# Peptides against a protein of PDB entry 3S8F, part 150

Target 1, 157 residues: chain A of PDB entry 3S8F
Amino acid sequence: VLTLFVAVPSLMTAFTVAASLEFAGRLRGGRGLFGWIRALPWDNPAFVAPVLGLLGFIPGGAGGIVNASFTLDYVVHNTAWVPGHFHLQVASLVTLTAMGSLYWLLPNLTGKPISDAQRRLGLAVVWLWFLGMMIMAVGLHWAGLLNVPRRAYIAQV
Target 2, 166 residues: chain B of PDB entry 3S8F
Amino acid sequence: DEHKAHKAILAYEKGWLAFSLAMLFVFIALIAYTLATHTAGVIPAGKLERVDPTTVRQEGPWADPAQAVVQTGPNQYTVYVLAFAFGYQPNPIEVPQGAEIVFKITSPDVIHGFHVEGTNINVEVLPGEVSTVRYTFKRPGEYRIICNQYCGLGHQNMFGTIVVKE

## One batch from the design tools (peptide; made by RFdiffusion4, then SolubleMPNN)

Design b2_p17_8_s2 (from b2_p17_8, 11 letters changed)
Fold by OpenDDE base, seed 1:
Structure b2_p17_8_s2 (fold): chain B 157 residues (1-157), chain C 166 residues (1-166), chain A 17 residues (1-17)
Amino acid sequence: as target 1 above (157 residues)
Amino acid sequence: as target 2 above (166 residues)
Amino acid sequence: TDFLLRALEDILATLAA
């Protein structure tokens, strides 16, 4: 149980980012409890990618708490649950953040803005990536709960 | 202005921090609930038991696979299992149905896994340490042991069998 | 497919500049 307190700094960081998003959305004209979300620049892959990464990081973070729990880890340890967890963390948040950074960095390095075609393609890429990651992650977590072993090509389930 | 913006940011930050803390308590509560309602499915961890991995094959209860299954009481057995690159011994492990089995598992070489299909037995096996798992097989048949910890080039083929006899 | 091809061409042009 005490290990759960390790999650506090991470949660603080994550929700500080969320606070920044809310502030930005409200500055862009969003109103109400959720209206600020719609006001965010969802047409920019440099923005969408890391945000989607963050969204994937939420269940991953929850999983981190589970994995850190002595009692709950007994259920999920070395099952498909674990790959599901770190795919959310690495292949979702880290990778999408890198993708988002690229969509900002390339125009900056080349001195040329991205075209609408590039922008639309970028949006498609990050959304498809996110969707695929979510499907895979849900599947892996589900399999893990069914006691499918990690690092094995066969399972009796 | 700067002051106004600062106050606004702080307000949002405080709100989200409060939410963060609330979620933390929710998770703690969920763990507490799990402990309170699902303890029957959790095998209690024993004390750390150590063994010399360099001699475990030559002396001691793991040295002879033919003597690995030891009856310790009425309908109670201890099974001394070695996980090694790349297999298990004894193999098969033969135990009676309905008996309380205490598995004492260690490794002479590298870290392995001990995952028994159809059961909740799933432990890592570390050289120099003895993993202890208690289980009662209610159904006769064969249960496959799977290594779920990478242990080398032959990891994917590292399997064992527990045969539960009527 | 046509969209993807155009996007790819645009990307290549951007990277080449």
Scores: peptide ipSAE 0.031, ipTM 0.766, DockQ to the pose 0.010; fails the geometry check
Fold by OpenDDE base, seed 5:
Structure b2_p17_8_s2 (fold): chain B 157 residues (1-157), chain C 166 residues (1-166), chain A 17 residues (1-17)
Amino acid sequence: as target 1 above (157 residues)
Amino acid sequence: as target 2 above (166 residues)
Amino acid sequence: TDFLLRALEDILATLAA
């Protein structure tokens, strides 16, 4: 009930953020249906990290609705599906947002800009993290659908 | 200037709201697909049934493992199962192939899981509450019961067995 | 993949009955 209660406002927020990104991309010279995406500052880990987190949060949010559904929850509850959902929501969105926040906050607090090498390293870190989270999340969701139990070291699939 | 920016933002928001409506239908379709393809066997209907966990071992249908399997019809059985730290009783649970089995599961101590491998039987077992699951084993053999809810130091070793006889 | 195979068998058996 609580999940469904907050689902609509959460989706509204998500699509508002997307609208803001499109506006920003178009201001940066992006044109066409998808050209605005390319125009966004993908060279800044402080930007890339939370955006990747948001992308991972989309299937996680859909999973939240599944988990909140009485009929669908029976299929996935206490299976590997659940930790898959958690890793998208916490280990992807929250963690990547935290990483991105550090890349913005620390330079501003110290007054010292990050070096180009640090910037490139940051980009590598957040992209690799995202990739790893997606692999693990897909695996866990898939395993869950195959009836792999949560909190057990054995499975028959 | 600020007004123009506001109008521009609203235009994009309207577009994304339209997109959101389209995505809503996609999500509903995906949910329906998941339900249709991954629900197999009998989905248990919930019953509100309560028991006293402090006396369930001493009196009632769960008290004697030897009397746990009750034939309720020509091809229908009720099995009264206890999930406890750290195991199940009766163990093994012996049932005939092709019979409709109604599992009545409860706990005398803490919350446990009741996950039967090779089936869609997967329920949490709460002290003071009776979990009811219906299932028909179509294939003979041994089915392992796994506890998938952390219940203490012996959780990882908490297993049971259902033996389905021809 | 035993779970999926068995599930499919159960579905087919149910539909055939």
Scores: peptide ipSAE 0.011, ipTM 0.722, DockQ to the pose 0.163
Fold by OpenDDE base, seed 3:
Parts: structure tokens; C-alpha cells; sequence
Structure b2_p17_8_s2 (fold): chain B 157 residues (1-157), chain C 166 residues (1-166), chain A 17 residues (1-17)
């Protein structure tokens, strides 16, 4: 039980980020329980990418608790569940954050803003990436629960 | 303005922190529920058992594959299995249907996996350590053993077979 | 969408069994 307390700092950090997003949305004119979400800059791929990464990180974090538990890890260890987990953590959060950072960094370094076409393309890229990652992650977690092994080209199902 | 902004941020942080604590308890409750309802079939880790990987092939219960299956009771067997690059010994492993089988698995070389299809048997095998798994095969037939831990160039071809006899 | 819904249902069923 004590090992699960490692999640406390992580949750505190994650929800502090969420608090910052709510504050930002409300500063942009968002009102009500969910109005602040709509007010966030969803037209900017530099913003959308890391936020989508955060969304993917939520189920990944829950999975992290599962993977860290002795009895539950026995069920999922070395199955497709594990790749499903780290694709949410690395290929979703980290990768999308890197992509989003690039959309901010390049215009800043070059001193030239991205064109509207580039912006729209960027939005398409990050949304498609997120969609693909979510589909793959759900599939991998499902396969893992069906006892599909990792690091093997064959499975019983 | 800046002071007001900081106060607002703190208010939101407090709300989200409360939510985070609530979610923590939800996760703990979920784990507790899962453990309470799904404890059947979970094999708890036993006491650490050690073996010398440099001599395991020459002496001891793993040395002779013909002596690997040991009857320890009327309907109970212990099977001493070696996972090595790149296969399993003995192969096939022959056990009777309905008997309680205790697998004692170790490796003479590198880390391997021991994943038995159609079962919940899935353990890592470390040189110098003995993995213990207890299982009862209810259905006769062949069960494939898959190495699910990368162990070298022949990893993808590392398979074994458990034959359950009627 | 149907595939994902079925997958979710299977996961929930597995966890609730």
C-alpha cells in the first residue's frame, strides 16, 4: 500500500497543470464548469499537441498504478498491456509534447510565423497522431488482457 | 493584477488538489475491489530460491531431462525446467491431466520468459534464481511455451511444448 | 467506433468478472 503513495506527487503535478489550464481558459473568457475548455486556443497545434498528450497520459497513469501493483502486474506483465501503457506515456505524451514544442520553437527561432496552411496541417498531424495512438493503445491493452505476449510474433488469440 | 491572478491560481489549485486526493482514493478502492474479486488464480511470489547457473546443467534436479518430472504425491508433480538459448528442457514436458504441477524454472545463461499459452503461467526466468509456478491442467493436449523476454538472435524461435496426457 | 466500444466493453467485463 505504501508504494502507491508514489502516485501522490504525480497527481499533484498533473492536477496543478489542469488548474493552470482552467485558469488560462477563464482568462480567455471561458465561463461555467466547462466553458473554460472551449476558450482554450484549440486552433494552435503548439497548444493542442501537448494537451492531447496529457489526455493520453490519464489512462496511462492509471495503468501505471496497475503495473506497479504486485498482484495486478502478475496479470499484465510481459503481455501486450505493457506496450500499450508506454505508448500512452512515451509515444503520446512525450512525443506530442515534442511535436507541440516544435510548432512553437521553429517560428520563434526563425522569427517567421507559420502560415495558415502550415497551422492547419499541424492540427491535422497532431489529431491524427493522437487518434492513432489511442486506437493502438486500446488494442494493445485489450490484447494484453487476452494474454497476448509481448516480444512474440504469435499469440493464442 | 498579478496578486489577484496568483490568488485565483491558488483557488483552482486547491480545488484540483482536492479532486486529486479523491481520485487517489478511487484508484485505491478500485485496486482493492479488483484484488478482492480476482484473487483466484494469482500465484503469490514465494521465498527467493537461488541456484548456481554455472553448475545447474551438470548437477542437481535440472541436470537430467529424463528426471525432470518428479512425482511428489499421488496427484502432484514437480517439473524442473531449464530455459536456455534457445529452447526449453525438457521438451516436451509431459504431465498428467488433473494433477497439480509445480514448475521450478531457471536459466543457465540469460534472462528468458516462460509464457504458457492457454494458461495464466507467465514468469521471467533469471539465471541464479528459481521461478516457481503452480498450475493444474484441466484439459489434455499440447500447450505451447513462448519466450516473451528478448534473449538473443534466436529469441523469436524459442518455443517449448507441454503435453498433458489423459 | 463500434470496435472501440466492444473493446471497452470487453475490458470492463474482464475487470468486473
Amino acid sequence: as target 1 above (157 residues)
Amino acid sequence: as target 2 above (166 residues)
Amino acid sequence: TDFLLRALEDILATLAA
Scores: peptide ipSAE 0.009, ipTM 0.757, DockQ to the pose 0.118
Fold by OpenDDE base, seed 4:
Structure b2_p17_8_s2 (fold): chain B 157 residues (1-157), chain C 166 residues (1-166), chain A 17 residues (1-17)
Amino acid sequence: as target 1 above (157 residues)
Amino acid sequence: as target 2 above (166 residues)
Amino acid sequence: TDFLLRALEDILATLAA
């Protein structure tokens, strides 16, 4: 139980970002419980990428709590579950945030805005990346629950 | 304008922080529920048992693989297993069906894994520490042991076998 | 699949006991 309190700062960070998103959405004219989400700039890959990373981070964070639980970790430890968690935390959140950062940073550094075609391509890239990562993560978590070992090329299932 | 924005952000942060705390308690509750309903799956932390990895091959219960399986009571056995680069000893491990087996696993060299396919036995093996796992094999046959912790160039080929006899 | 079959059998045995 005490180990689970390590999740507090992570949750605080995650939901602080969510609060910032809600504020931004409402500033953009969004109203109601969910209207602020629609009002966010979903046409900008610099925005979409890190947000998708955050969405992937939600189940990853839940998995982190599982991994931090002594009893539950016994079930999933060193199974395919663990790389599933990593791909949500690193290959989704961190990577997509990096992608988003580049979509913002490069135009600012070069002084040249991205073209509409580049913007659309960027959106396609981050959405496809997110989709692929979600499929992979679900597969890895599922395999882990089926006791597929980590770091092994063979498994009995 | 900045002050108004700050106040608004603070309000949203308070709401989301409250939500985050609520979610934390939900997760704790779910864990508690799991523990309460699945008591058979609860493995309490045992007392720390240590061993000298530099002498474990020369003396003690792990030194002789022929003496690795020790009957400790009626239908109860302790099996002293070494995980090493790159294999297990004894190999195969022979135990009777239906007996309560206590595995005492340690390593003389580096960290290894001890994952028994078809079972819930899955522990890391640290040099200097003894991993203890209790299990009863209900079915006779062969169970493969897999190393699921990287231990060197031969890691991927590090396997053992448990033979459960009728 | 073998793991799943054994798991299922264990569940059934637990429920029957």
Scores: peptide ipSAE 0.009, ipTM 0.747, DockQ to the pose 0.167; fails the geometry check

Design b2_p17_8_s3 (from b2_p17_8, 11 letters changed)
Fold by OpenDDE base, seed 3:
Structure b2_p17_8_s3 (fold): chain B 157 residues (1-157), chain C 166 residues (1-166), chain A 17 residues (1-17)
Amino acid sequence: as target 1 above (157 residues)
Amino acid sequence: as target 2 above (166 residues)
Amino acid sequence: TEFLLRALQEVLDTLAA
């Protein structure tokens, strides 16, 4: 019970980020319950990347609760489930945030904005990365539930 | 206006806070559901049992593979298993179908895994500790033991076999 | 509330399948 209380601060952090996004979207002219989402700068890979990372981090966080649960961890421990969790937390959020940071940092360091072609390429890279990570993560979690072992080249299923 | 902005942010935060609390309950519900549907037959953690990894190969119930399978009741057995670099002892492990098997697993060297395919047996094996797993094999045949904890250069080839006899 | 219930049900259905 005490271990699960760690989720409370995490959720508080998450809602702060979400609130900031909603505020930003509404400042950009977004209206209604979901209109603010469309108003966010989805044409900027520096924005899209970390946001996609956040989206991947949500199910990863839920998985974290599972992994930290005594009884549930018994089911998933040392199965493909665990790498699935890793790739949501590290390969999605951390990596995409790093990618997004580069799209902001490099133009600032060089003093030159990225070209439109570079921007479009960046968007493609970020979205494809996210898509690939989600497919892999779902696959790994699914495999884990099917008792596919971690750190083995063979699988039961 | 900074003041107006702060008020707006607070309003959004309140909404998302409520959502967050709701999601907390969703997570709890999901955990409960998962426990009800997927954790049937989970082996609870037993009492901590210690053993000296430096002598486990020389003396005690793990020392002789030929005496590793001990009948403790009419349809009950205890199997003393060593996970080592890089294999399992005894190998194969021969047990009767339908019998309740208590595996007592330890390691003389490093941490290993004990994952039995076709079963819910999946435990880590620590030197100095005895892992206890209870299982009843309903189907005869061969069950592969896989090491799912990296233990060295030969980790990928570390397999064992449980043979369930009719 | 309805949204959350639907989401929960969807997840439960997925886990049960």
Scores: peptide ipSAE 0.000, ipTM 0.758, DockQ to the pose 0.066
Fold by OpenDDE base, seed 5:
Structure b2_p17_8_s3 (fold): chain B 157 residues (1-157), chain C 166 residues (1-166), chain A 17 residues (1-17)
Amino acid sequence: as target 1 above (157 residues)
Amino acid sequence: as target 2 above (166 residues)
Amino acid sequence: TEFLLRALQEVLDTLAA
């Protein structure tokens, strides 16, 4: 009940953020249905990190609805599916948002801008993190659907 | 200037809200698809039954593992299973192939899991409650019971066995 | 719309596998 109650406003918030991104991208010269995406500041890890987190959060959010469903939860409950959901929500969105926040916060607190090398390293970190999270999440969800239990070191499959 | 900006933002918000509604239907469709493809053979929820976890080991149908398997009809059995720290009783659970088995599972101590490999049997076992699961083993052999709910130091080694005989 | 349809199909195929 709680998950379903929060799902609608959360979705509205997510799409509002997307609307803001589209507006920003178009202000930066992006045109067309998807051209605004390319116009966003993908060279800034402070931007890229939370956006990647949001992207990972989408399937995680859908999974949350699945987990909250009485009928669907029977299939996935206490399987590797659940940790997969956790890692999308916490290890992807929350963690990447935290990483992105650091790339913005530290330069502002210290008054020292990050070097170009640090910027590139930051981009590498957040992209690699995202990639790793996606691989692990897909694997865990897949394993869960194959009835691999959570909290166990053994599996039939 | 701000007015123009607000109007522009509003236009994009309206577009994305429309998109959100469309995506809602997509999500509903995906949920429906998942239900249709993955809920085959769902074990129906049983009636809520309560038991005293402090006495379940001493009296009642769970007290004697030698009497845990009860034939209730032709090719029908009820198995009274205890999940405890750290194991299952009876162990092994011996049942005939092709018989309808009703598992009545409870715990005398803490919450445990009851996950049978090779089957869709997967329930949490709460002290004071009886979990009811119906299943028919079509293939003979050994099926491992796994605890998938953390229950203490011995959790990782908490296993049981169901032996299905021809 | 085509992108969404393709994405949907991919998800369906994954779930069906």
Scores: peptide ipSAE 0.000, ipTM 0.734, DockQ to the pose 0.067
Fold by OpenDDE base, seed 4:
Formats: C-alpha cells, structure tokens, sequence
Structure b2_p17_8_s3 (fold): chain B 157 residues (1-157), chain C 166 residues (1-166), chain A 17 residues (1-17)
C-alpha cells in the first residue's frame, strides 16, 4: 500500500504536463475537446520527441503500479514484463526526451538553426524510434504475461 | 503572463484528473483480468520467515535432500528447496499429482530465482529469507525450474526439475 | 481467490489514502 502511494505524485505530474500541453495548444488556436492537440507544433522534433516519450510513459506508469504492487509483482517479477517496463520508461521517455533536448539545445548553443532537411530527418527518427519501442514493449509485456522469464536464453513459450 | 498561464493550467487539471481517475479504473479492470487469467493455482504466502544462510545446509529442514519432501496432511506436502550456485536441491523434486504442495525455498549463498515452467510459480530466493509458494500440480510430468535472477557465471545453466507422479 | 482479494484490497487502500 505504501509503495503504491508513489503513484499519486506521479499521476499529479502527468496531469500537470497534460494540462500544460492543453494550454499550449489552446494558445495556438486549438478549439474543442481535441482540437488543441492538432494545434501543437508537431513539425518540431524538439517538441514531438518528448511528447512521444510521455505517450510511452503512460502504459509504463501503469506497469509501474503493477510492479510496485506486492501481489501483482508476483505475477510479472523477473519475466519479460520487466524489460518491457524499462524500455517504456528509460528507452522511451528518457531517451526521447534526450533526443528532443538535443534538437533544441544544439541549435541554441551553436547559434545555427537546423536545416529543413535535418528537421524532417529528426521527425522521422523520433517517430520511428517511438514506433519500434512500442512494438518491442508490447511484445515484451505480452511475453511476460506468458511467463517468459527474464535473464534466460530459453523459455517454454 | 506566467501567472495567467499557471492559473489557466490549473483550470485544466480538474478535467485531466477526472480522466485519469477513469483511466485508473480501466487499469484496475485490466489488472483484474490479468489476475483472473494468469494467477490461477498459485497462492503466495504473506508471512516473512527468516533463516540463517550460513547454517541452513547443516541443520534444519533444508539440510537433508532425502527429507526435503514432508507430508503434512492428507494430500498435503511441504517441500524444502535450496537454490544455490548453481542448482537446486533436491533435484529432482518428486511430488504426487493433485496434492497441495507448499514450497519453502531459500538460498545458502546469493540471490537466485525459482521459476517453474508450465506454472505461475516464480519467486525470488534471498539468503536469509524463506520464499513460500502453494501450488497443486494437476498434470503429471516433468517441470523445469529456471533461475531468472543473475547469480554468477553459471546462472544461465542453473536448472532443476520437478517430477509430478500419478 | 485470496490472491485476488489481497490485490484488490491493496488497490482500494491506495485509492482511499
């Protein structure tokens, strides 16, 4: 129970970030329940990368609750589920945030803006990374539920 | 401007909180589904039991592999298992089909795993602690035990066998 | 069933806190 209390501040942070995104989208002219999403700067890899990281972090956070639960952890502990969780948290959110930060930081440090070609390439990189990471994460979680062990070169299934 | 932004952000938090609560219930439902479909036949113990890892091989119920399987009642057994670098004791573990088996697992050396293929038995084995798992084997045959916690150079080859007899 | 009940109770306790 006490361990699961960590979910509370995490969810609060998620809500705050989501609220900030909605506010930003509405400032950019987005209207309605979902129009603010379309209004966000999806042409900027410095923005897209961390947002995609956040999207991957949602199921990862749900998995965090599972992993933190004493009874639920019994089901998933030391199975392929755990690497799946890692790749959503570290290889998705953290890595994509790092990628996004570079797309913003390097132009600012050098004083040279990125070219349009570099921008498009950056978008392709972060979207492909996200897609691949989601496929892998889903696969690992699925395998974990099928009781595929972690840290083993063989498995029944 | 920042103050106005903060105030506006707070206005959206109520909606996102409601949405998040809804999603929380969805996650609870998914968890319930997972539990219903993937935990059948396994009941973990909630009590913490301690042992001395330095003496567990010399004295007590884990000391003699020949006495590791103890009948505790009609169709009920307790099996005292050691996970060590790099194997399990006893090996094989022989139990009857349809009996309620209580596994008491500990380690004399380092942390190991106890993962039984074909079942949902999967626990950490810590020196100084006893892991307890209840399970009933419905099908006769051989079940492989896999160590799923890195325990050294021989980790990848650390296997055991449970033989379920009719 | 006991496992399920404990899991559900843990979630409920977390939500109630």
Amino acid sequence: as target 1 above (157 residues)
Amino acid sequence: as target 2 above (166 residues)
Amino acid sequence: TEFLLRALQEVLDTLAA
Scores: peptide ipSAE 0.000, ipTM 0.743, DockQ to the pose 0.059
Fold by OpenDDE base, seed 2:
Structure b2_p17_8_s3 (fold): chain B 157 residues (1-157), chain C 166 residues (1-166), chain A 17 residues (1-17)
Amino acid sequence: as target 1 above (157 residues)
Amino acid sequence: as target 2 above (166 residues)
Amino acid sequence: TEFLLRALQEVLDTLAA
């Protein structure tokens, strides 16, 4: 119930972050409606990871609204839908943000920059993580809508 | 220059906030549409009913599994089900095909789930409260009841059966 | 229409709480 109340401030915050990204992209030479996106530092895993987390958070946030609706929650409650929501919110946004933070924090704390090989590996890790999480999340949500229960090793389908 | 940057940021924020509000309405509309088109998937909640979980096994309609299925009309039944650690009673639950079944489910111990495979029956069962679900089985056969709420060491093996007779 | 209105009302009630 409280989730719906939190939804409005959360959306405002999320879109404020998007505004900051647009500003940053335009400062980096991006122009047009979408050109600023391309201008962002997509070669830096410390940037890519949390951005991918934010992208995963969008459907997760929508799912949060669904889960908070009494009528719709009846359909999805205690089904595979719920862990699907969790994996978008925790295993995508939180985890990818943590990964990105480490790619910034460790070089900063040690005073040693990451090598180019480490950078490329980092990019591969976060992109593959995101892809895997999206596949799993879509599968879990789909299974949930088919009434596959959570916390059970069996399913009716 | 800092002032110029601040103005630019503010302009972008205003645009994105407007977009945010628009998306909020889109989400609301989507939810409303989903509810309007999937009405058959929602079982109305019953009236809140409370029971004493400490005496439910000894007194009342849940006390005797042999008397759990009560005919309330020509084609209507009420079934008093206990979800407990770790199973259901009565087990099996026997009901006729095509009859309107009102399940009255409660627990004498901890919170359990009541998920009937092949149906949209999926409710949590709280000690001290009665969960009410209405359903009509159109197909004869066996329907498995699954506990989908963790209830202890035997949770994964907590199953029941509904037998729908022709 | 009725279901749409109920859905909208549910959201509004939740946001107002």
Scores: peptide ipSAE 0.011, ipTM 0.725, DockQ to the pose 0.046

